# Peptides against a protein of PDB entry 4Y8H, part 57

Target 1, 222 residues: chain A of PDB entry 4Y8H
Amino acid sequence: TTIVGVKFNNGVVIAADTRSTQGPIVADKNCAKLHRISPKIWCAGAGTAADTEAVTQLIGSNIELHSLYTSREPRVVSALQMLKQHLFKYQGHIGAYLIVAGVDPTGSHLFSIHAHGSTDVGYYLSLGSGSLAAMAVLESHWKQDLTKEEAIKLASDAIQAGIWNDLGSGSNVDVCVMEIGKDAEYLRNYLTPNVREEKQKSYKFPRGTTAVLKESIVNICD

## One batch from the design tools (peptide; made by RFdiffusion4, then SolubleMPNN)

Design b2_p20_6_s1 (from b2_p20_6, 11 letters changed)
Fold by OpenDDE base, seed 3:
Structure b2_p20_6_s1 (fold): chain B 222 residues (1-222), chain A 20 residues (1-20)
Amino acid sequence: as target 1 above (222 residues)
Amino acid sequence: MTPAEVARRSHAAMLAAAAA
């Protein structure tokens, strides 16, 4: 897995690859690694796929209830706190490594969470087996005051570095853009650089390719 | 595959290698 987050001047972008693996096996070529916690708070997950999905759904439900109870839009720091407390309670046994990003009434936010419940803050972050490949791109090309378009490009280039160089990463790039004052823009399969070519040959032969050598009609009812 | 072979996104293997 390669997941990244990048802050820009008016928001935050997260991106992920779409490969799921079971050891050496590609289990899914086009899985979704971006999860909605709330309309404007999204999470990219690495680690155990079931844990990343289940924990983000659980916190998403609790964030919705909290938002209704407080009569306030959900805050990224509230999602961060709920996630870290939940993960810490399970002492790293929930294998969720998350990049949490969003926009709220306090601005744009980007955080990471490790399975043991530690949290980091940054302008750019990467997690997963492709994180070093992604970070090489981020460290080379990140600058302050990125535009939305520059941040999407940087995030997608960083995911592509994981796709090309990490065995645990592959297929497509998913992107989610969270801009202040706008709805979240979820770009499923924003890039599809690994479309399989048409097979050069088919094993479908024309009818009659195998000659009928013998026909016999047997009455099976007396 | 045992039911415990949950689909992985390869982060745990990288952290285990770094702790090792």
Scores: peptide ipSAE 0.022, ipTM 0.460, DockQ to the pose 0.099
Fold by OpenDDE base, seed 4:
Parts: structure tokens; sequence; C-alpha cells
Structure b2_p20_6_s1 (fold): chain B 222 residues (1-222), chain A 20 residues (1-20)
């Protein structure tokens, strides 16, 4: 997995690759690793796919309840705190490594969470097996005062570095853009750099193309 | 696109449209 987050002038972008693996097997070529916690708070997940989905859904539900009880829009820091406390309770046994990002009445936020419940903050972050490939791009091209378009490009380029250089990453780039004063833009398959071309040959052969070299009928009832 | 990719794009597009 390669997941990234990048802050820009008026918001935050997160991005992910779309490969799921089971050891050496590609289990899914186009899985979704971007999860909605609330309308304006999204999470990218690395680690165990079931754990990332389940924990984000659980915290998403609790964030909605918390928002109703407080009569306030959900805060990214509230989601962060709920996630880290939950993950810490399970001492790393919930295999969720998360980049949590969003916009709220206090501004735009970008955080990461590790499975043991540690949290980081930054203007750009990467997690997953492709994180170093992504970080090489981020460290090379990140600057202050990114535009929305520059941040989407930077995040997408960082995910592509994972797609091309990490065995655990592949297929497509998903993006979610959270801009202050706008709805979240979930760009599923924003880039599809691994589309299989149409087969140049027909693989339909007539019956008898494979010769029968020998036939034997054995009666097993005698 | 495989039927699964079309279905996933349609579902993701519906989720994106339902999240807007």
Amino acid sequence: as target 1 above (222 residues)
Amino acid sequence: MTPAEVARRSHAAMLAAAAA
C-alpha cells in the first residue's frame, strides 16, 4: 500500500493506490483505501484492509453521534483522538495505519496514526509499504503554499512512485480533496496508468485445435 | 473495463455523488 496526504493553501488532499495483496497474491486490483469518517473528514488506510475499514466505520459512527451531542460540525482532531484511543486500547492488534485528513470550522488538518495509537502531524505524510517511494517524491517536490492543483499532482505523483517501485502497491490512484468551504471531492480512479490494452489476438480456437492423441474408454462397472 | 470495475466505478460514483 501507498497512502499520502498533502496540505495546500485552502485544504488537504489524500491519495492512495488501489492494490490489495495476500502475501504474493494480488487479491484486488482496484480496492478502495480512502474511507469517509464524516462528509469533510476522510481517511486513507494501510495495513489490514478489514481493520482499516472497520475502525474508520466505527469512529465515523461515533463522530456523527458526537457531532449531534455537541451541536457542532465534526473536528479532525476529535476523529484523531477517537482513533488513537481505540487503536491504543488494542495494543497494535488492530492493524490500521491511517492518514486522517479533513476540513472543519478550525481549518484544514492532516494527521497520521500508527496501529499502536501514536500520532503525527505534518504538511505532507506517507504510510504503507510504498511510503519511502512516496516520501522520496514528497521530499523532492513539496513546497510551501501549494495550490489545490499542485497538491493533487504531488499526491498523485507520490502514489505513482509507490505503484511503480513498491511490490505492495499498484494499479490506480484514488484521490480525495477536502477544501475549506466546499464539499469533499472523492476522485475514484483519478489516474488509471495500468489499463490493460485490448488483446491484439483472438484466443477462440475451433474444436479439434488440440489433437486427441489417444482415447481409451474403461468400463469401471465390470 | 471488467463488469466488476464498471460496478465499482458506478458504486464509487454513487458514493461520491451521495457524499456531495
Scores: peptide ipSAE 0.007, ipTM 0.301, DockQ to the pose 0.020
Fold by OpenDDE base, seed 5:
Structure b2_p20_6_s1 (fold): chain B 222 residues (1-222), chain A 20 residues (1-20)
Amino acid sequence: as target 1 above (222 residues)
Amino acid sequence: MTPAEVARRSHAAMLAAAAA
């Protein structure tokens, strides 16, 4: 998995690859790794897919209840705190490594969470097996005061570095853009750089490709 | 949970979970 988050001048973008793996096997070529916690708070998940999905749904439900109870739009820091406390309680046994991002009445936010419940803050972040490949791109090209378009490009280039260089990453780039004063823009398959072309060769061998070397007829009836 | 939901192990998260 390669997941990234990048802040820009008026919001935050998160992006992910779409490969799911089971050891050496590609289990899904086009899985969704971006999860909605609330309408304007999204999360990218690395680690155990079941844990990332389940924990984000659980916190999403609790954030909705909290929003209704407080009569306030949900805050990214509230989601961060709920996720952190939940993950810490399970001492890293919930294998969720998350980039949490969003917009709320206090502005745009970008955080990371590790399975043991530690959290980081940054203008750009990467997690997953492709995180070093992504970070090499981020460190090379990140600047202050990114535009929305520059941030989407930077995030997608960082995910592509994971797609091309990390065995655990692959297929497509998903993007979610959260801009202040707008609805969240979920760009499923924003880039599809691994579309399989038509097979140039036939995989069907003609009959007789394997020669019969010996035949024996055995009567098994008395 | 579908079998597809259990399938995603980021190798880094598996390594981080195995190194923990």
Scores: peptide ipSAE 0.023, ipTM 0.476, DockQ to the pose 0.083
Fold by OpenDDE base, seed 1:
Structure b2_p20_6_s1 (fold): chain B 222 residues (1-222), chain A 20 residues (1-20)
Amino acid sequence: as target 1 above (222 residues)
Amino acid sequence: MTPAEVARRSHAAMLAAAAA
């Protein structure tokens, strides 16, 4: 897995690769690693796929209830706090490593969370087995005051570095853009650089291609 | 499949990176 987050001048972008693995086996070539916590708060998940999905769904449900109860739009820091307290309670046994990003009435936010409940903040972040490949791109090309388009490009280039160089990463780039004052833009398969070429030949032969040379009917019931 | 063979999204490398 390669997951990244990048802040830009008016929001935040997160991106992920689409490979799921079981040891050396590619389990899914096009899995979704971007999860919606709320309409304007998304996360990218690395670690145990079931744990990333389950914890983000649980916190998403609790954030919705909290939003309704408080009559307030969900805040990224509320999701961060709920996630970190939940993960800390389980002492790293929930194998979820998350980049949490979003926009709320307080602005744009980008955080990371580790399975033991530690949290970081940054203008750009990477997690996963491809995180070093992604970080090499981020450190080389990140600048202050990125545009939306520059941030999407930087995030997608960082994910591609994971796709090409990390065994745990592959296939496609998914992107989610959260801009202040807009709806979240989920770009499923924003890049598909690993489309398999068409099969050069069909292996479906016409019926009757194999001639019947001999037929015999044997009664097997006495 | 052991619990460790559950579909991984870079779990082992993240643990190594988080432990470093």
Scores: peptide ipSAE 0.020, ipTM 0.450, DockQ to the pose 0.076

Design b2_p20_6_s2 (from b2_p20_6, 8 letters changed)
Fold by OpenDDE base, seed 3:
Structure b2_p20_6_s2 (fold): chain B 222 residues (1-222), chain A 20 residues (1-20)
Amino acid sequence: as target 1 above (222 residues)
Amino acid sequence: MSPREIAERSHAAMRERAAA
Protein backbone atom coordinates (compact mmCIF):
# COMPACT_ATOMS: atom_id res chain seq x y z
CA THR B 1 0.00 0.00 0.00
CA THR B 2 0.96 3.59 -0.67
CA ILE B 3 -1.09 6.31 1.01
CA VAL B 4 -0.29 10.01 1.15
CA GLY B 5 -1.67 13.26 2.47
CA VAL B 6 -0.71 16.77 1.35
CA LYS B 7 -1.88 20.10 2.74
CA PHE B 8 -2.50 22.95 0.32
CA ASN B 9 -3.33 26.64 0.79
CA ASN B 10 -7.10 26.13 1.22
CA GLY B 11 -7.42 22.46 2.25
CA VAL B 12 -5.96 18.97 2.22
CA VAL B 13 -5.69 16.13 -0.29
CA ILE B 14 -5.28 12.43 0.44
CA ALA B 15 -4.46 9.77 -2.12
CA ALA B 16 -4.01 6.00 -2.25
CA ASP B 17 -3.14 3.17 -4.57
CA THR B 18 -5.77 0.47 -5.29
CA ARG B 19 -3.86 -2.84 -4.85
CA SER B 20 -4.83 -5.28 -2.12
CA THR B 21 -2.36 -8.10 -1.44
CA GLN B 22 -2.28 -11.43 0.38
CA GLY B 23 1.42 -12.12 0.76
CA PRO B 24 2.70 -12.54 -2.82
CA ILE B 25 -0.87 -12.62 -4.26
CA VAL B 26 -2.80 -9.66 -5.65
CA ALA B 27 -6.19 -10.12 -3.98
CA ASP B 28 -7.88 -7.06 -5.50
CA LYS B 29 -6.62 -4.85 -8.33
CA ASN B 30 -9.01 -1.98 -7.61
CA CYS B 31 -9.82 -1.85 -3.88
CA ALA B 32 -10.83 1.41 -2.17
CA LYS B 33 -8.39 2.58 0.55
CA LEU B 34 -10.00 6.00 1.09
CA HIS B 35 -12.67 5.89 3.79
CA ARG B 36 -15.20 8.53 4.80
CA ILE B 37 -15.33 9.22 8.55
CA SER B 38 -17.68 12.17 7.99
CA PRO B 39 -18.69 14.24 4.92
CA LYS B 40 -15.57 16.48 5.26
CA ILE B 41 -13.24 14.07 7.13
CA TRP B 42 -11.64 11.23 5.18
CA CYS B 43 -8.84 8.82 5.88
CA ALA B 44 -6.51 6.60 3.90
CA GLY B 45 -5.79 3.15 5.36
CA ALA B 46 -2.74 0.90 5.26
CA GLY B 47 -2.16 -2.41 7.08
CA THR B 48 -4.95 -4.98 7.54
CA ALA B 49 -7.77 -4.02 5.16
CA ALA B 50 -10.52 -5.38 7.43
CA ASP B 51 -9.14 -3.43 10.42
CA THR B 52 -8.84 -0.15 8.48
CA GLU B 53 -12.41 -0.48 7.20
CA ALA B 54 -13.91 -1.60 10.53
CA VAL B 55 -12.15 1.02 12.70
CA THR B 56 -13.03 3.88 10.33
CA GLN B 57 -16.69 2.79 10.21
CA LEU B 58 -16.81 2.53 14.02
CA ILE B 59 -15.26 5.96 14.53
CA GLY B 60 -17.40 7.39 11.70
CA SER B 61 -20.53 6.21 13.53
CA ASN B 62 -19.31 7.61 16.86
CA ILE B 63 -18.36 10.93 15.21
CA GLU B 64 -21.89 11.22 13.78
CA LEU B 65 -23.39 10.58 17.24
CA HIS B 66 -20.95 13.06 18.79
CA SER B 67 -21.85 15.68 16.15
CA LEU B 68 -25.58 15.23 16.87
CA TYR B 69 -25.01 15.36 20.64
CA THR B 70 -22.85 18.51 20.48
CA SER B 71 -24.80 20.20 17.64
CA ARG B 72 -21.43 20.83 15.95
CA GLU B 73 -19.74 19.85 12.72
CA PRO B 74 -17.23 17.02 13.33
CA ARG B 75 -13.62 18.05 13.97
CA VAL B 76 -10.62 16.18 12.58
CA VAL B 77 -8.96 16.27 16.03
CA SER B 78 -12.04 14.53 17.51
CA ALA B 79 -11.74 11.74 14.94
CA LEU B 80 -7.97 11.59 15.62
CA GLN B 81 -8.53 11.29 19.38
CA MET B 82 -11.22 8.59 19.03
CA LEU B 83 -9.05 6.60 16.60
CA LYS B 84 -5.88 6.81 18.71
CA GLN B 85 -7.67 5.87 21.95
CA HIS B 86 -9.32 2.90 20.24
CA LEU B 87 -6.07 1.70 18.63
CA PHE B 88 -4.08 2.20 21.87
CA LYS B 89 -6.68 0.16 23.80
CA TYR B 90 -5.94 -2.78 21.49
CA GLN B 91 -2.13 -2.42 21.84
CA GLY B 92 -1.44 -2.57 18.08
CA HIS B 93 -3.49 -5.76 17.51
CA ILE B 94 -5.79 -3.73 15.24
CA GLY B 95 -3.50 -3.39 12.24
CA ALA B 96 -4.69 0.06 11.11
CA TYR B 97 -2.22 2.67 9.90
CA LEU B 98 -4.15 5.77 8.90
CA ILE B 99 -3.66 9.15 7.31
CA VAL B 100 -6.59 11.22 8.62
CA ALA B 101 -7.42 14.47 6.90
CA GLY B 102 -10.26 16.91 6.65
CA VAL B 103 -11.74 20.33 6.93
CA ASP B 104 -13.76 21.61 9.89
CA PRO B 105 -14.74 25.00 11.40
CA THR B 106 -11.14 25.34 12.71
CA GLY B 107 -9.51 24.86 9.28
CA SER B 108 -7.75 22.08 7.35
CA HIS B 109 -5.93 19.26 9.15
CA LEU B 110 -3.62 16.36 8.27
CA PHE B 111 -2.56 13.65 10.73
CA SER B 112 -1.19 10.12 10.75
CA ILE B 113 -1.99 7.33 13.21
CA HIS B 114 -0.05 4.12 13.82
CA ALA B 115 -1.60 0.85 15.04
CA HIS B 116 -0.26 1.33 18.61
CA GLY B 117 -2.05 4.72 18.83
CA SER B 118 0.81 7.17 18.18
CA THR B 119 -0.07 10.22 16.09
CA ASP B 120 1.91 12.62 13.93
CA VAL B 121 1.24 16.00 12.34
CA GLY B 122 2.64 17.19 9.04
CA TYR B 123 2.14 19.20 5.87
CA TYR B 124 2.81 16.03 3.88
CA LEU B 125 2.72 12.41 5.08
CA SER B 126 3.09 8.91 3.63
CA LEU B 127 2.35 5.45 5.04
CA GLY B 128 2.37 1.84 3.86
CA SER B 129 4.96 -0.37 2.15
CA GLY B 130 5.31 2.24 -0.61
CA SER B 131 5.81 5.10 1.89
CA LEU B 132 9.54 5.51 1.16
CA ALA B 133 8.95 5.68 -2.60
CA ALA B 134 6.18 8.23 -2.00
CA MET B 135 8.29 10.20 0.51
CA ALA B 136 11.15 10.49 -2.01
CA VAL B 137 8.74 12.34 -4.34
CA LEU B 138 7.23 14.41 -1.51
CA GLU B 139 10.63 15.51 -0.17
CA SER B 140 11.78 16.41 -3.69
CA HIS B 141 8.76 18.45 -4.78
CA TRP B 142 6.87 19.68 -1.71
CA LYS B 143 6.81 23.42 -1.14
CA GLN B 144 4.83 25.76 1.09
CA ASP B 145 1.62 27.34 -0.20
CA LEU B 146 0.71 24.63 -2.73
CA THR B 147 -2.34 25.23 -4.89
CA LYS B 148 -5.13 22.60 -5.04
CA GLU B 149 -3.90 21.48 -8.47
CA GLU B 150 -0.24 21.31 -7.37
CA ALA B 151 -1.23 19.28 -4.27
CA ILE B 152 -3.33 16.81 -6.34
CA LYS B 153 -0.42 16.42 -8.76
CA LEU B 154 2.13 15.97 -5.95
CA ALA B 155 -0.06 13.42 -4.16
CA SER B 156 -0.76 11.50 -7.39
CA ASP B 157 2.96 11.53 -8.36
CA ALA B 158 3.83 10.22 -4.88
CA ILE B 159 1.25 7.39 -5.21
CA GLN B 160 2.63 6.56 -8.66
CA ALA B 161 6.11 6.24 -7.13
CA GLY B 162 4.62 3.55 -4.87
CA ILE B 163 2.76 1.91 -7.80
CA TRP B 164 5.98 1.61 -9.86
CA ASN B 165 8.50 0.79 -7.09
CA ASP B 166 6.59 -1.03 -4.30
CA LEU B 167 5.42 -4.63 -4.74
CA GLY B 168 2.60 -4.02 -2.23
CA SER B 169 1.24 -1.10 -4.28
CA GLY B 170 -0.33 -0.97 -7.73
CA SER B 171 -3.07 -0.36 -10.27
CA ASN B 172 -4.80 3.01 -9.88
CA VAL B 173 -4.67 6.29 -7.97
CA ASP B 174 -7.64 7.33 -5.84
CA VAL B 175 -7.80 10.93 -4.58
CA CYS B 176 -9.96 12.79 -2.08
CA VAL B 177 -9.82 16.59 -1.94
CA MET B 178 -11.14 18.42 1.11
CA GLU B 179 -11.22 22.17 0.51
CA ILE B 180 -12.40 24.75 3.06
CA GLY B 181 -15.94 25.90 2.29
CA LYS B 182 -16.59 23.09 -0.24
CA ASP B 183 -17.87 19.54 -0.20
CA ALA B 184 -15.29 16.77 -0.26
CA GLU B 185 -14.39 15.69 -3.79
CA TYR B 186 -13.82 11.94 -4.00
CA LEU B 187 -11.99 11.11 -7.23
CA ARG B 188 -12.20 7.32 -7.57
CA ASN B 189 -9.66 6.09 -10.12
CA TYR B 190 -8.33 9.61 -10.74
CA LEU B 191 -5.47 7.93 -12.62
CA THR B 192 -5.67 4.51 -14.28
CA PRO B 193 -2.09 4.03 -15.54
CA ASN B 194 -2.24 0.19 -15.62
CA VAL B 195 -5.07 -0.56 -18.07
CA ARG B 196 -4.09 -3.74 -19.86
CA GLU B 197 -3.80 -3.33 -23.60
CA GLU B 198 -5.69 -5.58 -25.97
CA LYS B 199 -3.90 -8.88 -26.53
CA GLN B 200 -2.10 -8.78 -29.89
CA LYS B 201 -2.74 -12.52 -30.49
CA SER B 202 -5.65 -14.86 -29.91
CA TYR B 203 -4.93 -17.95 -27.82
CA LYS B 204 -7.77 -19.77 -29.65
CA PHE B 205 -5.71 -22.25 -31.64
CA PRO B 206 -7.27 -24.39 -34.41
CA ARG B 207 -8.56 -27.80 -33.28
CA GLY B 208 -5.81 -30.39 -33.72
CA THR B 209 -2.93 -28.01 -32.79
CA THR B 210 -2.23 -30.40 -29.91
CA ALA B 211 -2.28 -33.96 -31.27
CA VAL B 212 -3.92 -36.70 -29.19
CA LEU B 213 -1.19 -39.37 -29.00
CA LYS B 214 -3.23 -41.99 -27.10
CA GLU B 215 -6.76 -42.42 -25.78
CA SER B 216 -7.92 -45.09 -23.31
CA ILE B 217 -11.33 -45.56 -21.69
CA VAL B 218 -11.17 -47.33 -18.30
CA ASN B 219 -14.34 -48.46 -16.56
CA ILE B 220 -13.81 -47.78 -12.82
CA CYS B 221 -17.20 -49.12 -11.69
CA ASP B 222 -17.27 -52.76 -10.87
CA MET A 1 -2.53 -32.49 5.90
CA SER A 2 -2.29 -32.69 2.14
CA PRO A 3 -0.37 -29.95 0.28
CA ARG A 4 -3.81 -28.85 -0.95
CA GLU A 5 -5.24 -28.52 2.59
CA ILE A 6 -2.13 -26.56 3.61
CA ALA A 7 -2.58 -24.34 0.54
CA GLU A 8 -6.34 -23.91 1.20
CA ARG A 9 -5.76 -23.06 4.88
CA SER A 10 -2.95 -20.72 3.90
CA HIS A 11 -5.24 -19.20 1.25
CA ALA A 12 -8.14 -18.88 3.73
CA ALA A 13 -5.83 -17.30 6.33
CA MET A 14 -4.47 -15.04 3.59
CA ARG A 15 -8.05 -14.01 2.61
CA GLU A 16 -8.70 -12.77 6.15
CA ARG A 17 -5.34 -10.95 6.12
CA ALA A 18 -5.80 -8.92 2.97
CA ALA A 19 -3.32 -6.11 3.37
CA ALA A 20 -4.25 -2.72 1.98
Scores: peptide ipSAE 0.047, ipTM 0.472, DockQ to the pose 0.026; fails the geometry check
Fold by OpenDDE base, seed 1:
Structure b2_p20_6_s2 (fold): chain B 222 residues (1-222), chain A 20 residues (1-20)
Amino acid sequence: as target 1 above (222 residues)
Amino acid sequence: MSPREIAERSHAAMRERAAA
């Protein structure tokens, strides 16, 4: 997996590859690794796919309840705190490695969470098996005061570095853009750089293409 | 457990763990 987050001047972008693996096997070529915690708070997940989905859904449900009880829009720091406390309680047995990002009444936020419940903050982050390939692009091309378009490009270029160089990453680039004062923009399959060309020929031949040259019936019962 | 049996159990456990 390759997941990234990039802050820009008026928001945050997260992106992910779309390969799921089971050891050396590609289990899914076009899985979704971007999860909605709330309308304006999204998460990218690496590690155990079931754990990343389940923990983000659980915290998403509790964030909705918390929002209703407080009569306030959900905050990224509330989701971060709930996720880290849950993961810490399970001592790393929940194999979720998360980039949590969003916009709320306090601004735009980007965080990472590890399975043992540690958290980091940054202007750009990468996680997963492709994280070093992604980070090489981020460290080379990140600048302050990125535009929305520059941040989407940087995030997608960083995911492509994972797609091309990491065995655990592949297929497509998914993007989610969270801009202050706007709805979240989920761009499923924003890039599809691995579309295989149409097969030039079909191996469907007419019935009878293989001629029967000889037939023999052998009785095997006495 | 033989190294092969450890690898097969690790592979079986990895088959249930779709890694994203």
Scores: peptide ipSAE 0.052, ipTM 0.484, DockQ to the pose 0.037; fails the geometry check
Fold by OpenDDE base, seed 4:
Structure b2_p20_6_s2 (fold): chain B 222 residues (1-222), chain A 20 residues (1-20)
Amino acid sequence: as target 1 above (222 residues)
Amino acid sequence: MSPREIAERSHAAMRERAAA
């Protein structure tokens, strides 16, 4: 997996690749790794796919209840705190590595969470097996005061570095853009750089293409 | 459990353990 987050002048973008793996096997070519915690708070997940989905759904439900109880829009720091406390309780046995991002009444936020419940903050972040490939791009091209378009490009380029160089990453780029004062823009398959070309030949053969070279009938009842 | 059910459970358990 390659997941990234990038802050820009008026919001935050997260992006992910779409490969799921089972050891050496590509299990899914177009897995969704971007999860909605709330309308304006999204998460990218690396690690165990089931754990990333389940933990984000659980915290999403609790964030909704908390929002109703407090009569306030959900805050990214509240989601961060709930996620880290939950993950810490399970001592890294929930294999969720998350980039949590969003916009709330306090502004735009970008955080990461590790399975043991540690948290980081930054203007750009990467996680997953492709994180070093992504970080090489981020470190080379990140600047302060990014525009929305520059941040989407940077995030997409960083995910592509994972797609091309990490065995655990591949297929497509998913993006979610969270801009202050706007709805979240979820761009499923924003880039599809791995569309397979049509096969030049068909390897479908009619029945009988493999000739019977020899037949022997053995009576076993004698 | 048939060998097929064991394989399907192993595959299901492997699917749950799919690394993203």
Scores: peptide ipSAE 0.070, ipTM 0.505, DockQ to the pose 0.024; fails the geometry check
Fold by OpenDDE base, seed 2:
Structure b2_p20_6_s2 (fold): chain B 222 residues (1-222), chain A 20 residues (1-20)
Amino acid sequence: as target 1 above (222 residues)
Amino acid sequence: MSPREIAERSHAAMRERAAA
């Protein structure tokens, strides 16, 4: 997996690759690794796919209840705290490595969470097996005061570095853009750089392609 | 469990769990 987050002048972008693996096997070529916690708070997940989905759904439900109880819009720091406490309770046995991002009444936020419940903050972040390939792009091209378009490009270029250089990453780029004062833009398959071309040859051979060298009829019923 | 059995179970668990 390669997941990234990038802050820009008026919001935050997260992106992910779409490969799921089972050891050496590609289990899914087009899995979704971007999860909605709330309308304006999204998460990218690396590690165990079932754990990343289940923990984000659980915290999403609890954030909705908390929002109703407090009569307030959900905050990214509330999602961060709930995720952290849940993951820490399970001592790293829930294999979720998350980039949590969003917009709320306090502004735009970008955080990472590790399976043991540690958290980081940054203007750009990468996680997963492709994180070093992604970080090489981020460190080379990140600057202050990115535009929305520059941040989407930087995030997608960083995911592509994972797609090309990490065995655990592949297929497509998914993007989610969270801009202050707008709805979240979920761009499923924003890039599809691995579309298979039409097969030049058919694997259907005409009858008689294999020569019959010998025939024998055996009566099995007396 | 020996370190080898732990590694084999970790490898089996990695095969059963789709890793992203």
Scores: peptide ipSAE 0.049, ipTM 0.479, DockQ to the pose 0.045; fails the geometry check

Design b2_p20_6_s3 (from b2_p20_6, 9 letters changed)
Fold by OpenDDE base, seed 1:
Structure b2_p20_6_s3 (fold): chain B 222 residues (1-222), chain A 20 residues (1-20)
Amino acid sequence: as target 1 above (222 residues)
Amino acid sequence: MSPREIAERSHAAMLARAAA
């Protein structure tokens, strides 16, 4: 997996690759690794796919209840705190490594969370097996005061570095853009650089292609 | 647990660890 987050002048973008693996096997070529916690708070997940999905859904549900109870829009720091406390309670046995990003009444936020419940903050972040490939791009090309378009490009270029160089990453780039004063823009398959060309041959043969070498009729009833 | 059951659980846990 390669997941990234990048802050820009008026918001935050997260991106992910779309490969799921089971050891050496590609289990899914086009899985979704970007999860909605709330309308304006999204999460990218690396590690155990089931754990990333389940923990983000659980916290998403509790954030909705908390929002209703407090009569306030959900805050990224509230989601961060709930996620880290949950993960810490399970001592790293929940294999979720998360980039949490969003916009709320306090501004735009970007955080990471590790399975043991540690949290980081940054202007750009990467996690997963492709994180070093992504970080090489981020460190080379990140600047302050990125535009939305520059941040989407930087995030997608960083994910592509994972796609091309990490065995655990592949296929497509998904993007979610969270801009202040706008709805979240989820760009499923924003890039599809690994579309397979049309197969030159088909293994569908006409009926009768297999020759009958011998036939015998046996009475089964006496 | 037999070494086989440990290996099968470890393999099943590794297979259930679809790494996102």
Scores: peptide ipSAE 0.046, ipTM 0.463, DockQ to the pose 0.035; fails the geometry check
Fold by OpenDDE base, seed 2:
Structure b2_p20_6_s3 (fold): chain B 222 residues (1-222), chain A 20 residues (1-20)
Amino acid sequence: as target 1 above (222 residues)
Amino acid sequence: MSPREIAERSHAAMLARAAA
């Protein structure tokens, strides 16, 4: 997996690859690794796919209840705190590594969470097996005051570095853009750089391709 | 468990566990 987050001047972008693996097997070529916690708070998940999905749904439900109870829009720091406390309670046995991002009444936010419940903050972040490939791109091209378009490009280039250089990453680039004062823009399959061309030849051989060298009829009925 | 049984279980668990 390769997941990234990048802050820009008016919001935050997250991106992910779309390969799921079961050891050496590609289980899904086009899985969704971007999860909605709330309308304006999204996360990218690495680690165990079931754990990333389940924990984000659980916290999403609790964030909705908290929002209703407080009569306030959900905050990214509330999602961060709920996620880290839940993951810490399970001592790293819930294999969720998350980049959590969003916009709220306090501004735009970008955080990471590890399975043991530690958290980091940054202007750009990467996680997963492709994180070093992604970070090489981020460290080379990140600057202050990125535009929305520059941040989407930087995030997608960083995911592509994972797609091409990490065995655990592949297929497509998914993007989610969270801009202050706008709805979240989920761009499923924003890039599809691995579309297979049409097969020039069929593996259906014509009848008679295998020559009959010898035939013998044996009567098996008495 | 023998090292082989550990490896086989680890392999089976790895094949059963979708990693994102």
Scores: peptide ipSAE 0.058, ipTM 0.473, DockQ to the pose 0.036; fails the geometry check
Fold by OpenDDE base, seed 5:
Structure b2_p20_6_s3 (fold): chain B 222 residues (1-222), chain A 20 residues (1-20)
Amino acid sequence: as target 1 above (222 residues)
Amino acid sequence: MSPREIAERSHAAMLARAAA
């Protein structure tokens, strides 16, 4: 997995690759690793896919209830705190590594969470097996005061570094853009750089390609 | 757990755990 988050001047972008693996096997070529916690708070998940989905749904449900009880829009820091406390309680046994991002009445936010419940803050972040490949791109091209378009490009280039160089990453780039004063823009398959070409040859041989040397019909019933 | 049970659980866990 390669997941990234990048802050820009008026919001935050998160991006992910779309490969799911089971050891050496590609389980899914086009899985969704971007999860909605609330309308304007999204996360990218690395680690155990089931744990990332389940924990984000659980916190998403509790954030909705909290929002209703408080009569307030959900805050990214509330989601962060609920996630970290839950993950810490399970001592890293819930294999969720998350980049949590969003916009709320206090502004735009970008955080990471590790399975043991530690949290980081930054203007750009990467997690997953492709995180070093992504970080090489981020460290090379990140600047202060990115535009939306520059941030989407930077995040997409960082995910592509994971797609091309990390065995655990592949297929497509998914993007979610959360801009202050706008709805979240979920760009499923924003880039599809690994569309399989048409098969040049077929291994379907015509019937009779293998000669029948001998046939015997045996009645098994008396 | 026998070494076989550990290996079977490791293999079953490898097959059941899709890594994101």
Scores: peptide ipSAE 0.063, ipTM 0.462, DockQ to the pose 0.033; fails the geometry check
Fold by OpenDDE base, seed 3:
Structure b2_p20_6_s3 (fold): chain B 222 residues (1-222), chain A 20 residues (1-20)
Amino acid sequence: as target 1 above (222 residues)
Amino acid sequence: MSPREIAERSHAAMLARAAA
């Protein structure tokens, strides 16, 4: 997995690759790793896919209840605190590594969370097996005061570094843009750089190409 | 459990554990 978050002048972008793996096996070529906690708070998940999905749904539900109870829009720091306390309670046994980002009445926010419940703050972040490949791009090209378009490009370039260089990452780039004063823009398959080429040959051989060498009829009923 | 059964259970457990 390669997941990234990048702050820009008026918001935050998160991005992810779309490969799911089971050891050396590609389980899904086009999975979704971007999860909605609330309308304007999204996260990217690395680690155990079931844990990332389940924990984000659980906190998403509790954030909705909290929003209703407080009569306030959800805050990213509230989601962060709920996630970290939940993960810490389970002492890293919930294998969720999250980049949590969003916009709220206090501004735009970008955080990371590790499975043991530690949290970091940054202007750019990467997690997953492709995080070093992504971070090489981020460290090379990140600057202050990024535009929305520059941040989307930087995030997508960082995910592509994971796609090309990390075995655990692959296929497509998903993006979610959270801009202050706008709805979240979820860009599923924003880039699809791994479309399979047309097969050079047809495997439809003429009937009879493989000869029947022997036939036998066996009664399987007594 | 045979080494094969351990490997098959480990493989099945690995197959059950999709990594994102």
Scores: peptide ipSAE 0.051, ipTM 0.458, DockQ to the pose 0.030; fails the geometry check

